# Ledger of designs, part 43: peptides against a protein of PDB entry 6O8C

Target 1, 262 residues: chain A of PDB entry 6O8C
Amino acid sequence: VGLRYEKISLPKIHPRYDLDGDASMAKAVTGVVCYACRTASTLLLYQELMRKGVRWLVELVKDDYNETVHKKTEVVITLDFCIRNIEKTVKVYEKLMKVNLEAAELGEISDIHTKLLRLSSSQGTIESSLQDISSRLSPGGLLADTWAHQEGTHPRDRNVEKLQVLLNCITEIYYQFKKDKAERRLAYNEEQIHKFDKQKLYYHATKAMSHFSEECVRKYEAFKDKSEEWMRKMLHLRKQLLSLTNQCFDIEEEVSKYQDYT

## One batch from the design tools (peptide; made by RFdiffusion4, then SolubleMPNN)

Design b1_p12_2_s3 (from b1_p12_2 with P2L E8K E12S)
Fold by OpenDDE base, seed 4:
Structure b1_p12_2_s3 (fold): chain B 262 residues (1-262), chain A 12 residues (1-12)
Amino acid sequence: as target 1 above (262 residues)
Amino acid sequence: SLAEEALKEYES
């Protein structure tokens, strides 16, 4: 989901001197560049908000990571405790076997011990996965948010201000062309000024639209694409964390089944 | 037109 904007273009500028046509053209140009200014501002705001969102999400995922690590640690402690208790029980039964007591229970306990050791081995895989996630989230990692500070447009670029300056120049010419139109006919000197101003208007408008397209829209689109990609990766990472957490719960549940033997 | 609307908004 991204900000929608309309692609607009400058009206055709006729080279012929025409007071009515020039006023109309200037009006249209002013409108187009005005739209560009507003759009640039909106695009900038969107990106700034997204950057805040990115930072927020990073912190959220870090919290999720920490919670998962905590749960994993808890399960490891519980599992290790259970293993130790089972091992003690095995030793006791082994001693009792030497005195010709019941051997049937020893086999069952030994099987439980084996199962617990298998569960313990799976914790190593979980740990490795968590370490991988940590590395990805770390500074310089694959999921670092450095791109958010680099990609797109920033307030420091002053793109909106630059466009506004050009818009002001264009608007001034437009208002002059309205006056010129009202005069119906200009003296030679004023006509020459009008022609020069028309050239200036074209120059400013072209510069504005070029700047808008290249420095605002294009960079915004790049930011948007990068943000979407990054967001997908982050969401996937969250799912991985949830999966790891669930694995910990599953192990805990299995361990609980054997606690009666301790 | 969109341009005219934008201009009106700017002038208001």
Scores: peptide ipSAE 0.033, ipTM 0.723, DockQ to the pose 0.752
Fold by OpenDDE base, seed 3:
Structure b1_p12_2_s3 (fold): chain B 262 residues (1-262), chain A 12 residues (1-12)
Amino acid sequence: as target 1 above (262 residues)
Amino acid sequence: SLAEEALKEYES
C-alpha cells in the first residue's frame, strides 16, 4: 500500500483584467503548486524509506536462507551417519544369520534402512529448492533489488528544489497581485506589467504541475507498483523457506526415532 | 532574482 494523494488541478485563469480576481487566482495557484511541492517531498521520502526497507528485507531473507541451509546440512550429516550405522548393523546381522533366531530383527532393521534411504532422497529435493532460492536472490536474479535504485524519484533528481524555484516565482507574483489589488487602480504601464506577470504566473504554474505529474507522480506510481509486485514475491519466498525448514525438522524428528537401532 | 536565475537553469 502506497501513499495516497489528492489530484489537484490548477484553477481556471480568466483572460479578463480584474485585480481582485487575479489576486484570488494567484493565491489559489500558489496553494496548488505549494501542495505539489509538499506532495513531491512526501513521495520522495516514502520511496527513500521503502528503499531502506527493501534492503533490510533482502538481508533478512538472506539470513533466513543461510539458517535453513545450515539446518539442512546438519540433518544431512545426521541422516548419513544413521544410514551408515544401520548398514553396518545389517551386515553384522547377515553374518550372524547362520543362527535362525535373528531373522525377524534383521527384517525390521532392513525396513528402517529403506525408510532412511527414502528420507535421504527427499534431501536432494530440498537442496534443489534451496539452490533455486539462492539463484533468485543472487545479483541479476528475479528477486534482485536493482529496481529499487532505478525506479521512482531520487534526491539527486532535485524535483522538490525545481518545484520550489517555480513556487517562489509564483509566490512573488501573488504578493505583487495582492499589492495591486490594494491599489484598486493601476496606471497604464503598471497594468501592462500586471498582465505580463499574469502570463508568467500561468507559465510557471503549468510548468510546475507538468513536472509534478510527469516526473514525480508517474515515477512514484511505477515505483509503487514494482515494489508491491516484488514484495509479494519476497513474501512467497519466505514461505517457501519456512516450508523447507519445517521439512528439515520433520526429517530430523523421524531419524531420531531410529537412533536406538544404531 | 536568484529564483529567476535558478529557473533559467531549470529551463535549459
Scores: peptide ipSAE 0.022, ipTM 0.637, DockQ to the pose 0.040
Fold by OpenDDE base, seed 5:
Structure b1_p12_2_s3 (fold): chain B 262 residues (1-262), chain A 12 residues (1-12)
Amino acid sequence: as target 1 above (262 residues)
Amino acid sequence: SLAEEALKEYES
């Protein structure tokens, strides 16, 4: 779940010259752009924290992978040892069978050998699955975290700073409009300046809100969606690793039943 | 800041 923010819009700007209305409008615009600045900062912080979380999870899953590989290797060694010993035993019993001894035992040992070979085949499947997982986690793989560096907003984009510059310009005009309102009536030249500043205010406000929407909010939403998708895939991968680990334990347990014959 | 004050007033 991402950060909740309110969708706000600029107030309507009336073209009519009105000192009271213009001051009120400028106040509202200042508030909206101020909110945009704060929100942009919060969204950036969230993304930076998520990037840290992504890196942490990648390392955790890599550790899980390494543990699974280790367990698989242990089982392969044990299984191979057991197979070799059973094969030696089979050869001995085959020789004894030539003198009509131990025929029933030979059948049992041969059956065990067949079962062990089946287990060995299953290990090959586990190895293939681990290789697939490794490829997915590798750079350029489907679960690579390169998206976390590419998607969203970054401190280097300087979005908060850019919005702050615009907010400063807007705030200056707002304070001038408060003064103008207090005068109740402006001289002709001052009135023309006021009208010109109103146009500047509109320009700065529009630029700020466009930047906020397109470069902050939109990119944040894309990052959030991508992170959720990636997180689901990573959790699924961890479940797969757990399944493979359990399969290794199951094989080890089954092999232990035949250790008395080796 | 004055901008923060304006924001508070806007949110009220």
Scores: peptide ipSAE 0.034, ipTM 0.729, DockQ to the pose 0.197; fails the geometry check
Fold by OpenDDE base, seed 1:
Structure b1_p12_2_s3 (fold): chain B 262 residues (1-262), chain A 12 residues (1-12)
Amino acid sequence: as target 1 above (262 residues)
Amino acid sequence: SLAEEALKEYES
């Protein structure tokens, strides 16, 4: 789960003035920061796609919940109807016992009535479970998707653009160092400019890599961890809904066995 | 440079 990226580091910058070495170093730095820019963009894209996936999953689970509630309602209606019919039958047999002593049949019907009442009690547990699930899915609930809008990196952070600006500065210095290398020897003033540009390059590079690590990678990892935790909980909730649905089917099946007595 | 000016904008 998640995107794999390579840990990158800046090359060692030697303090010695060396036109060939400085050009090579600048090229390497440009490459590293360029990779950071592309990686930051990829990590951002992944998170945006995951946010869409989170929203989709929330809607899917809500649909599952509604389906379960619908099935529960259907079973409650059927069960209540069956209970009412059995209760009427019990009353009839109680009256008949005064005349025909049908004790065995009354006992069987009374046992069925007791079983149906137990099934009815289980509906209360299912209802409580559904209410718990509803509360968890509600705004502010434990499974709310608000974290997806808070955690990680966002387009509004402008991380890619910030890194691109630094990359542009570094690239300009790199191209100048290529020219300096081609000259083989610089006049005193140009040599001093080269030395100052080398310091600027180091400053921009370290700033870019710090920003990449702290604002892109770290936040991405936090988002990834949070998404994995949330996803696990959502999948578990879906399993709970399925279990509740199956319990409803089981009750319906049990009730159907007694329909001949109603 | 233009890049440095842009950087200042992003840092503000």
Scores: peptide ipSAE 0.020, ipTM 0.638, DockQ to the pose 0.041; fails the geometry check

Design b1_p12_2_s4 (from b1_p12_2 with P2L E5K E12K)
Fold by OpenDDE base, seed 3:
Structure b1_p12_2_s4 (fold): chain B 262 residues (1-262), chain A 12 residues (1-12)
Amino acid sequence: as target 1 above (262 residues)
Amino acid sequence: SLAEKALEEYEK
């Protein structure tokens, strides 16, 4: 679950003026910040895809819920009809019993009536469970998807673009350092520019890595953790709905056995 | 229905 990324750090920057070392360092820094840019983009894409998945899953579970409610309603109607018919039958047989005509049948019908009443009680428990599920899926409920819009990074944050700007600055300095290395020796003014650019490079790199860590990675991890928790709960809820559906089918099957007595 | 049959028998 989630994207794996490697923890990256900036290379050590030596304070000494060294054209070869500075070019190598600049190359390494460019590589690290490039990785950060690509990683940030990938993490953003993952989160956007996950948000779509979350919305899809919510709709799927709502559909499952509606189907379960529909099935429950069907069973309730059938059960109530059966109970009413059995009650009428019981009344008729009770009258017949006064003349000792149907004692054995009355006992059987009474037992069926008792069983149907037990099934009706079970249906009440199913209704309570469905109401609980509905409350959890409702706006403001425990399984609301509001977190998906709040947590993590978003395209509007423009984190990738911000990192890219810093990367461009770093890359420009790297290419200059590559040229400086090729010159083997710089004049005094060019040397001072090189030293100044080295400081700029470090500043841009540090800013990029700080932004990456604080605004990309940290927020992504929070999003990932929240998504994992939410997904686990949603999976459990789907299993619960399936269980309730099966219970409805079981009740329907039992009721069907007594239809001949109605 | 069984109830209707039973009722018919009772009314006889």
Scores: peptide ipSAE 0.024, ipTM 0.646, DockQ to the pose 0.003
Fold by OpenDDE base, seed 4:
Structure b1_p12_2_s4 (fold): chain B 262 residues (1-262), chain A 12 residues (1-12)
Amino acid sequence: as target 1 above (262 residues)
Amino acid sequence: SLAEKALEEYEK
């Protein structure tokens, strides 16, 4: 999910002195740069919200991880207890078998023991998977959220404020051009000032649009792309955790079938 | 135009 914005460009600025045209042009430029300011602000806000969301998701996944580890530990304890009890039973029956007693039951108990050992072996695989997940979530891991602090735009960059300063300058010139238009004709000195202001407006506008494009939009897009990639990986990891949890439950259920023999 | 709308919003 990303914010949609319209691609904007500055209107054509004619070099010819024309009070009506210049006022219209200045109005359009003001509007475009104003849009850039608002858009930059919105993009910044979006990124800040996303950063909060990223932090939230990291904590959520860590909690999921801890719960899975806890469940795994419980299952291991239960399984080990069951195995120990079955082993004791096997030993007793083996002794009895030496005197030709209870031979048929020993086979069944031995088979259960073998099955439990297989389940125990699968726990090792789960543990390895959990360790891998932990490594990926750790600081410096592949799923670390350091990118969220590095990519994109930040309030400290003061991009919106920088654009606002330029917008203020442009707006001032626009209002002057509106007045100039109302005069219909300017004296020579005023005409020269108008021409200089038009040039200033051009420089401010181009600077604003360059800054907007390079420091706001480009960085936002990079952040968005990185966020989407990271989010996909995190969601996949959550699915892996869920799978591991389900495996633990399956093992627990299987062990419960043999508890009557312990 | 978009620019005009933006300007109107700014002037409010």
Scores: peptide ipSAE 0.040, ipTM 0.710, DockQ to the pose 0.725
Fold by OpenDDE base, seed 1:
Structure b1_p12_2_s4 (fold): chain B 262 residues (1-262), chain A 12 residues (1-12)
Amino acid sequence: as target 1 above (262 residues)
Amino acid sequence: SLAEKALEEYEK
């Protein structure tokens, strides 16, 4: 899970004035910073896609929750109706026995009543579980998706654009160093300019790599870790909802066995 | 329903 990228580092910049060496070094620096720009863009895209996925999954789980609540409510209504009918039947048979009418069926009906009450009690447990799940999914709950907006990098940070500006500066110096190399020897003034540009190259490169590591890579890794943890919890929650739904179906099936007595 | 049948028997 997540994007894999290669660890990159700047080449060693030698202080010695060497037109051939400086051109080669500048080429290598340009390549490294170019890779950083592309990688930063890819990491940003990944995070944006993941944020969309997170939002989608939240809505999916909310739908699952609502369906489970609906099923639970349906079963409760059916069960309560069955209980009320059985209770009426019990009362009628008790009256018949008082007037010396044999009601061998009374014992069986009473047993059914007891079983139905047990099923009703189990529905209370399901309700408590659903309430817990609801609290976790609610804003500020343990499974809230607020982290997805807070963690990682965002387009508004303009990290890729900032790196691109630095890359442009570096590339310009690289092309100048290629020209300098072709001249084989520079006049005094041009040599001094070359030395200053080499310092600028170092500055831009260091700034680019620092920004890439601290603002792009580090934040991406934090986002990735948080997303994986959250995803595992959400999938577990979905399984819990499925289990609760199945329990409701089991209760409904059991109640259907006694519908002939209602 | 069983309740209705039982009630009918009681009312006889």
Scores: peptide ipSAE 0.024, ipTM 0.650, DockQ to the pose 0.003
Fold by OpenDDE base, seed 2:
Structure b1_p12_2_s4 (fold): chain B 262 residues (1-262), chain A 12 residues (1-12)
Amino acid sequence: as target 1 above (262 residues)
Amino acid sequence: SLAEKALEEYEK
C-alpha cells in the first residue's frame, strides 16, 4: 500500500565561480526540485483518492452492518414464533399426560424447546457483538475516519503551488546560467549577478527540499501508516460482520428443523 | 512548462 518515491537530494553546490559547473549544477537542482513538485502532486492525489476510498468503505461496511442487523431481526422473530408454538404444544401434551396419554412425545418436544431456548440465548451474544461493531463505526469510535481528514497533506495546504513557485525561480536561474555558460566569460558586474543568483538558487532549492520533506513526504508517510492500520481494522470488522451473519443463518437453519412441530 | 523542459533535459 502506498506510492513509492525516490529519495532525492540536492547536488553539491560548489562555492567556486565556474560557469560550466554552475550551469550543470543548476540543471541538476532544477531536475531535483521538479521531481519534488511532481512527487508532491502525486502524493497529494494518492491521499485524496484514499480519502474517497475510505469514505466509500465506511458506507459499504455500514450497509453490511444494516443487513446483518436486519437478518438478525428476522431470525429473532422466527425463533420467538417457534418458541411460542412449542410452548403451546408442551402445554397440550402436559395435559394429555395427565390423562395417561403418550409421555414419550412430551420428552421430545421438551428437548426441542430447550434447544430453541439455547438458540435464543445466543441471540444476546450476537446483539452484543453488533452493538460493539456499531460503537466502533459510530462517530468517535475506533473506526472513525476523522484521521483521514486530519492526517496527511491536503489541497488547501497549497504545497504543490508553493514548490512550483520555488521551482520557477530556480528554473529561471538555470536558464540564465545556461546563457552565462554560452558567453564563456562575463563582465565583472555580470559575474557578480551570477554569484548572487547562485546564492538565490541555493536558498530556493534548500527551501523547496525542506518543504518537500517536512510538509509533503513526512505527512504522507504518517497518512499512509494510519491508513494501513485503519484498513486492517475495517477488514477485521467486516469479517466479524460476516461471521455474525453466518451465525444468524445457522440459527435459522436449525430452527427450520423444528418447524414441523410448530 | 519551463521546469518540465528542464527536467526533461536533465533526465537525458
Scores: peptide ipSAE 0.052, ipTM 0.712, DockQ to the pose 0.201

Design b1_p12_3_s1 (from b1_p12_3, 9 letters changed)
Fold by OpenDDE base, seed 5:
Structure b1_p12_3_s1 (fold): chain B 262 residues (1-262), chain A 12 residues (1-12)
Amino acid sequence: as target 1 above (262 residues)
Amino acid sequence: SLEKLLLELLRS
């Protein structure tokens, strides 16, 4: 989903001296930059919360991984025990065949042994898959959460504070323009100051909008995109873990069919 | 959306 915000733009600033127009323009600029400050703060908060969520999810997936590894280990122990018992049985029957017993039973046990060995080989594939998953989750792996600390905006960037400074400057000029408007006419010197302040207003406003768009919005969008991509990968990873767990259960069930022969 | 992805993760 991500945080929704409205696109903002500065009002048109006319070069012509107009006390009413300049006051109105300054009011609008103040409103826009104020919105930018609040939005920047909200975007920052959202990203910080998402970073906490990412860390939480990583731990959750690691727990899932450990549970899968545990189940795999349990099945390997059971399977190996079953194989060893079947091998002992095969040896006994081979000895008995020398004493006039039917070959049919030996054939059946040998087939079971072959099937168990196939199951054992599949465990090797599961182990390889788990190792791959572990590698992906490890530091420096493809699913590492390092991006969450690098992408986006951070409190240390002081973006909100920088915008607030510019907003303060703009607000001061706006209040002066409001006073100028109330005077209806300015003396020559005051008029020149007004014109100069209008240029300052333009400078501060432009700087604020550039900072907001380039350092706040753009970086936030990059963080959002990266987080969505990472989440998709994590979803797929969890599905893989579930699949591996199910394979372990399937093998365990298959082995249980032959426990009567051990 | 990110929210949908999170929900899918929880259901998997």
Scores: peptide ipSAE 0.068, ipTM 0.767, DockQ to the pose 0.007
Fold by OpenDDE base, seed 1:
Structure b1_p12_3_s1 (fold): chain B 262 residues (1-262), chain A 12 residues (1-12)
Amino acid sequence: as target 1 above (262 residues)
Amino acid sequence: SLEKLLLELLRS
């Protein structure tokens, strides 16, 4: 179900001036935003790896398709050759029948001819199925991988870097709050600076969490959902190809039974 | 999961 991550939220920021409390709060905020940065990086990496995997799978399935088409073509050639030979045999026996010879054999050969024509018809159905699969795999088809480049987050979005900048600002304020705590009491001017920095901390933290949730997590989840849907379709497609291949082998085996008559 | 689907596809 993709990567699992812990739900994060900012600690409560109290408006009251408290050097000990503010230092503790700033530490907690730093931890939360740090986790967001690491998580965003991990989510990005996961998506990039999945994109590579998607491209690889597309090529793999295309190869499977080509192999199936090749097998189908081989069987069609063999079947058509067998049909032509049986038709020649039928004509010979029809001539012999005019002189009252080999009536029973003519009937048997004619029945074989009918069976071969039925097999040929089934190959036509296989061809239609392969054409449908080809259309689905083609650019613009239902199984195209264009979504992999559209959905989710990308390195060019610079989401991790943006979060890191905010984390740096938050961390700087946290370190100052540790110093303020060590002073036990601040002069009036330093107290006012502390209060302003606390507001800045809140601003940076809120911005970081909003960016993380809206630009990283939400888009990742959309990518994950789309990937799962696409993967199910690809699995089904591959099973269809396997089924078609098996049908070709079955026809080939059936044709081999009548090769003694050709 | 996506990983399970991928593995299933590879095994088919």
Scores: peptide ipSAE 0.076, ipTM 0.772, DockQ to the pose 0.007; fails the geometry check
Fold by OpenDDE base, seed 2:
Parts: C-alpha cells; structure tokens; sequence
Structure b1_p12_3_s1 (fold): chain B 262 residues (1-262), chain A 12 residues (1-12)
C-alpha cells in the first residue's frame, strides 16, 4: 500500500579527526540526505496525485448518485402510472362483477395491484438509502474529502526545498572534505575549520533526518492510512449506488410485465 | 484512467 521507500539512517559519525574517514562519512551522509530529498519529493507527488484522484472520485460518485436518483424518479413515475391504471381497471371489473362476469380476472388484477403496491413500498426504502448516501456525500458527511486537504504534506509546506537547502550545505562540506583528503594533511587552522565543518555537517544532517521523518514520512503515512480508509468507504458507497440502480431496473422490468393490463 | 491509478497506488 502506497509508495515503498527505504528506511534510512545516518552513518556513524566518528569524533576522531580523520581526513579519509571524514570524507567517506560526508559522502555517505550526502547520499542519505539526497535520498531523503528525492523520497520527500516522491511522497509529495504521490499525495498530490491522490488528492486529484479523491476529487475525481467524488465527482464520479456524485454523478452516479444523480443518475441513480434520476432512474429512481423515472421508475416511480412509471409505477405510479401503472398503479392508477390498475386501480381504474379494478373499479371497472368490480362493476362488471355485479353483472356476473368472471371473478377470476378480477382476482388477477387485484393481485397485480397488490404486487405493484409492494413495489411502490420498496421505492421508499430506495429513497431512504439514497438520502443516506446523499448525507454521506454532503459537506460534513462521513465521506467528506476535507481530510485530503488537511492530512499529509503539501507543496506549501516547502519540505523538499527545506531539505534541499540542508543538502546543499552538506554537499558543500563533502566537497571540501574531498579536497581536505586530497591534501593529505592540513595546517592547524585548516584542521580546526575541518572539525567545525564536521560539526555543521552533523547538525545539518540531523536536522534533515528529523525533518524528513517527522514532517514528511510521518505525515505521509497518516495521509496514506486516511486515504485508504476513505477510498474503501467510497468504493462501498459506489457499490451501494449500483445496487440501488439495479433494484430500480428490476422494478421497472417487473412493472413492464403488467403494462398489458393497463 | 485515474481510477486505475488510484487502485494501483492503494494496492502498492
């Protein structure tokens, strides 16, 4: 589920002054933080795509809802028309029965009337279900997509940019450490600068990793979990809509069987 | 489609 990324950690930073070791360490740190930057960017992109998808899905489901409502309305009209016609027919047959016409036909028509009324009652259930779905899709409902704008990381957070700044600082120190290594030995002042830069590198690296973990990864995971939950609910709702639509079609088909009696 | 993409993303 979601994007897979490697759990990263900073290499051990030895306190000992060692030009070769420090250069190697700096290279490794640069690599780790670089990976963090790229990963943060990818995680952000994923979330942005998901947000677009969420909006798209909401509109899709709303369209499905509207179509279902429309179909339900058509069926109600047809059903009501049939019921009215059958009721008229029943009245005619009741009058004819007084003249000793066939009671069997009246019974059949009466049964049809009863069946139609049952179908009509089922429309009430469908209506209730549609109302429930509507409430869930409405603002503040259970399927509101406000979470998509709140959870996770956003471009406005500037997380990638912040990490990039830290990466730039680290990279600069790394390149300096490469130069220092090439010198084989440093004068006292240069050695002190090297040691100070090593501390800076540690500071930047730690800050980058903390930011990556707390502001990128953690929030991404929260977003992913929320999106998955929401998506499951939306897909379930869509299935419910499909079921209701099918029920409407079934009712329409059933009603069509009795049109010859009207 | 975006739907397929979403499904793929959720399955990953």
Amino acid sequence: as target 1 above (262 residues)
Amino acid sequence: SLEKLLLELLRS
Scores: peptide ipSAE 0.036, ipTM 0.727, DockQ to the pose 0.006; fails the geometry check
Fold by OpenDDE base, seed 4:
Structure b1_p12_3_s1 (fold): chain B 262 residues (1-262), chain A 12 residues (1-12)
Amino acid sequence: as target 1 above (262 residues)
Amino acid sequence: SLEKLLLELLRS
């Protein structure tokens, strides 16, 4: 989903000296930059929450992995035990067959043994898959969450504070322009100050908008995109884990069919 | 969306 925000732009700043127009313009600029500050703060908060979510998800998937490994281990133990018992039985029947006894049952037991060995081989494939998953989840792996600490904006960047400083300057000029408007006409010196302040307002506003766009919005979008990509990969990995778990259960069920022969 | 992906992950 991500946070939705409106694209903002500065109003047109006319170079002409106009007390009414300048006050209106300053008000509009103040509003835009104020929105930028609030939006930047919201975007930052969203990213921080997402980072917490990412950490949580990593732990969840690691737990799933460990559970799968545990289940796989249990199945391997059970399967190996069954194989050993069947092998003992095969040996006994082979000896009996040498004296022409119990030959009819040997074929059935041997077939079961072959099937169990195939199941054991499949466990090897599961093990390899689990190792691959472990590698991807490990530090430096393809599914590491290091990007969450690198991408996007962080509180330490002080972006909101930087924008707030600019907003404060702009707001101060706006209030002065409101007073100037009320005077209807300014003395020469005051008029010159007004003109200079208008220029300052322009610089502060453009700086704020550039900072907002480049250091807040752009980085947020990058974080969002990276997060979505990573999340998709994690989803796929979790599905793989589930598949492996189900395979273990299937093998366990199959082995249970032959336990009566051991 | 990220939310959709999260929900799908939780359902898996």
Scores: peptide ipSAE 0.072, ipTM 0.772, DockQ to the pose 0.007

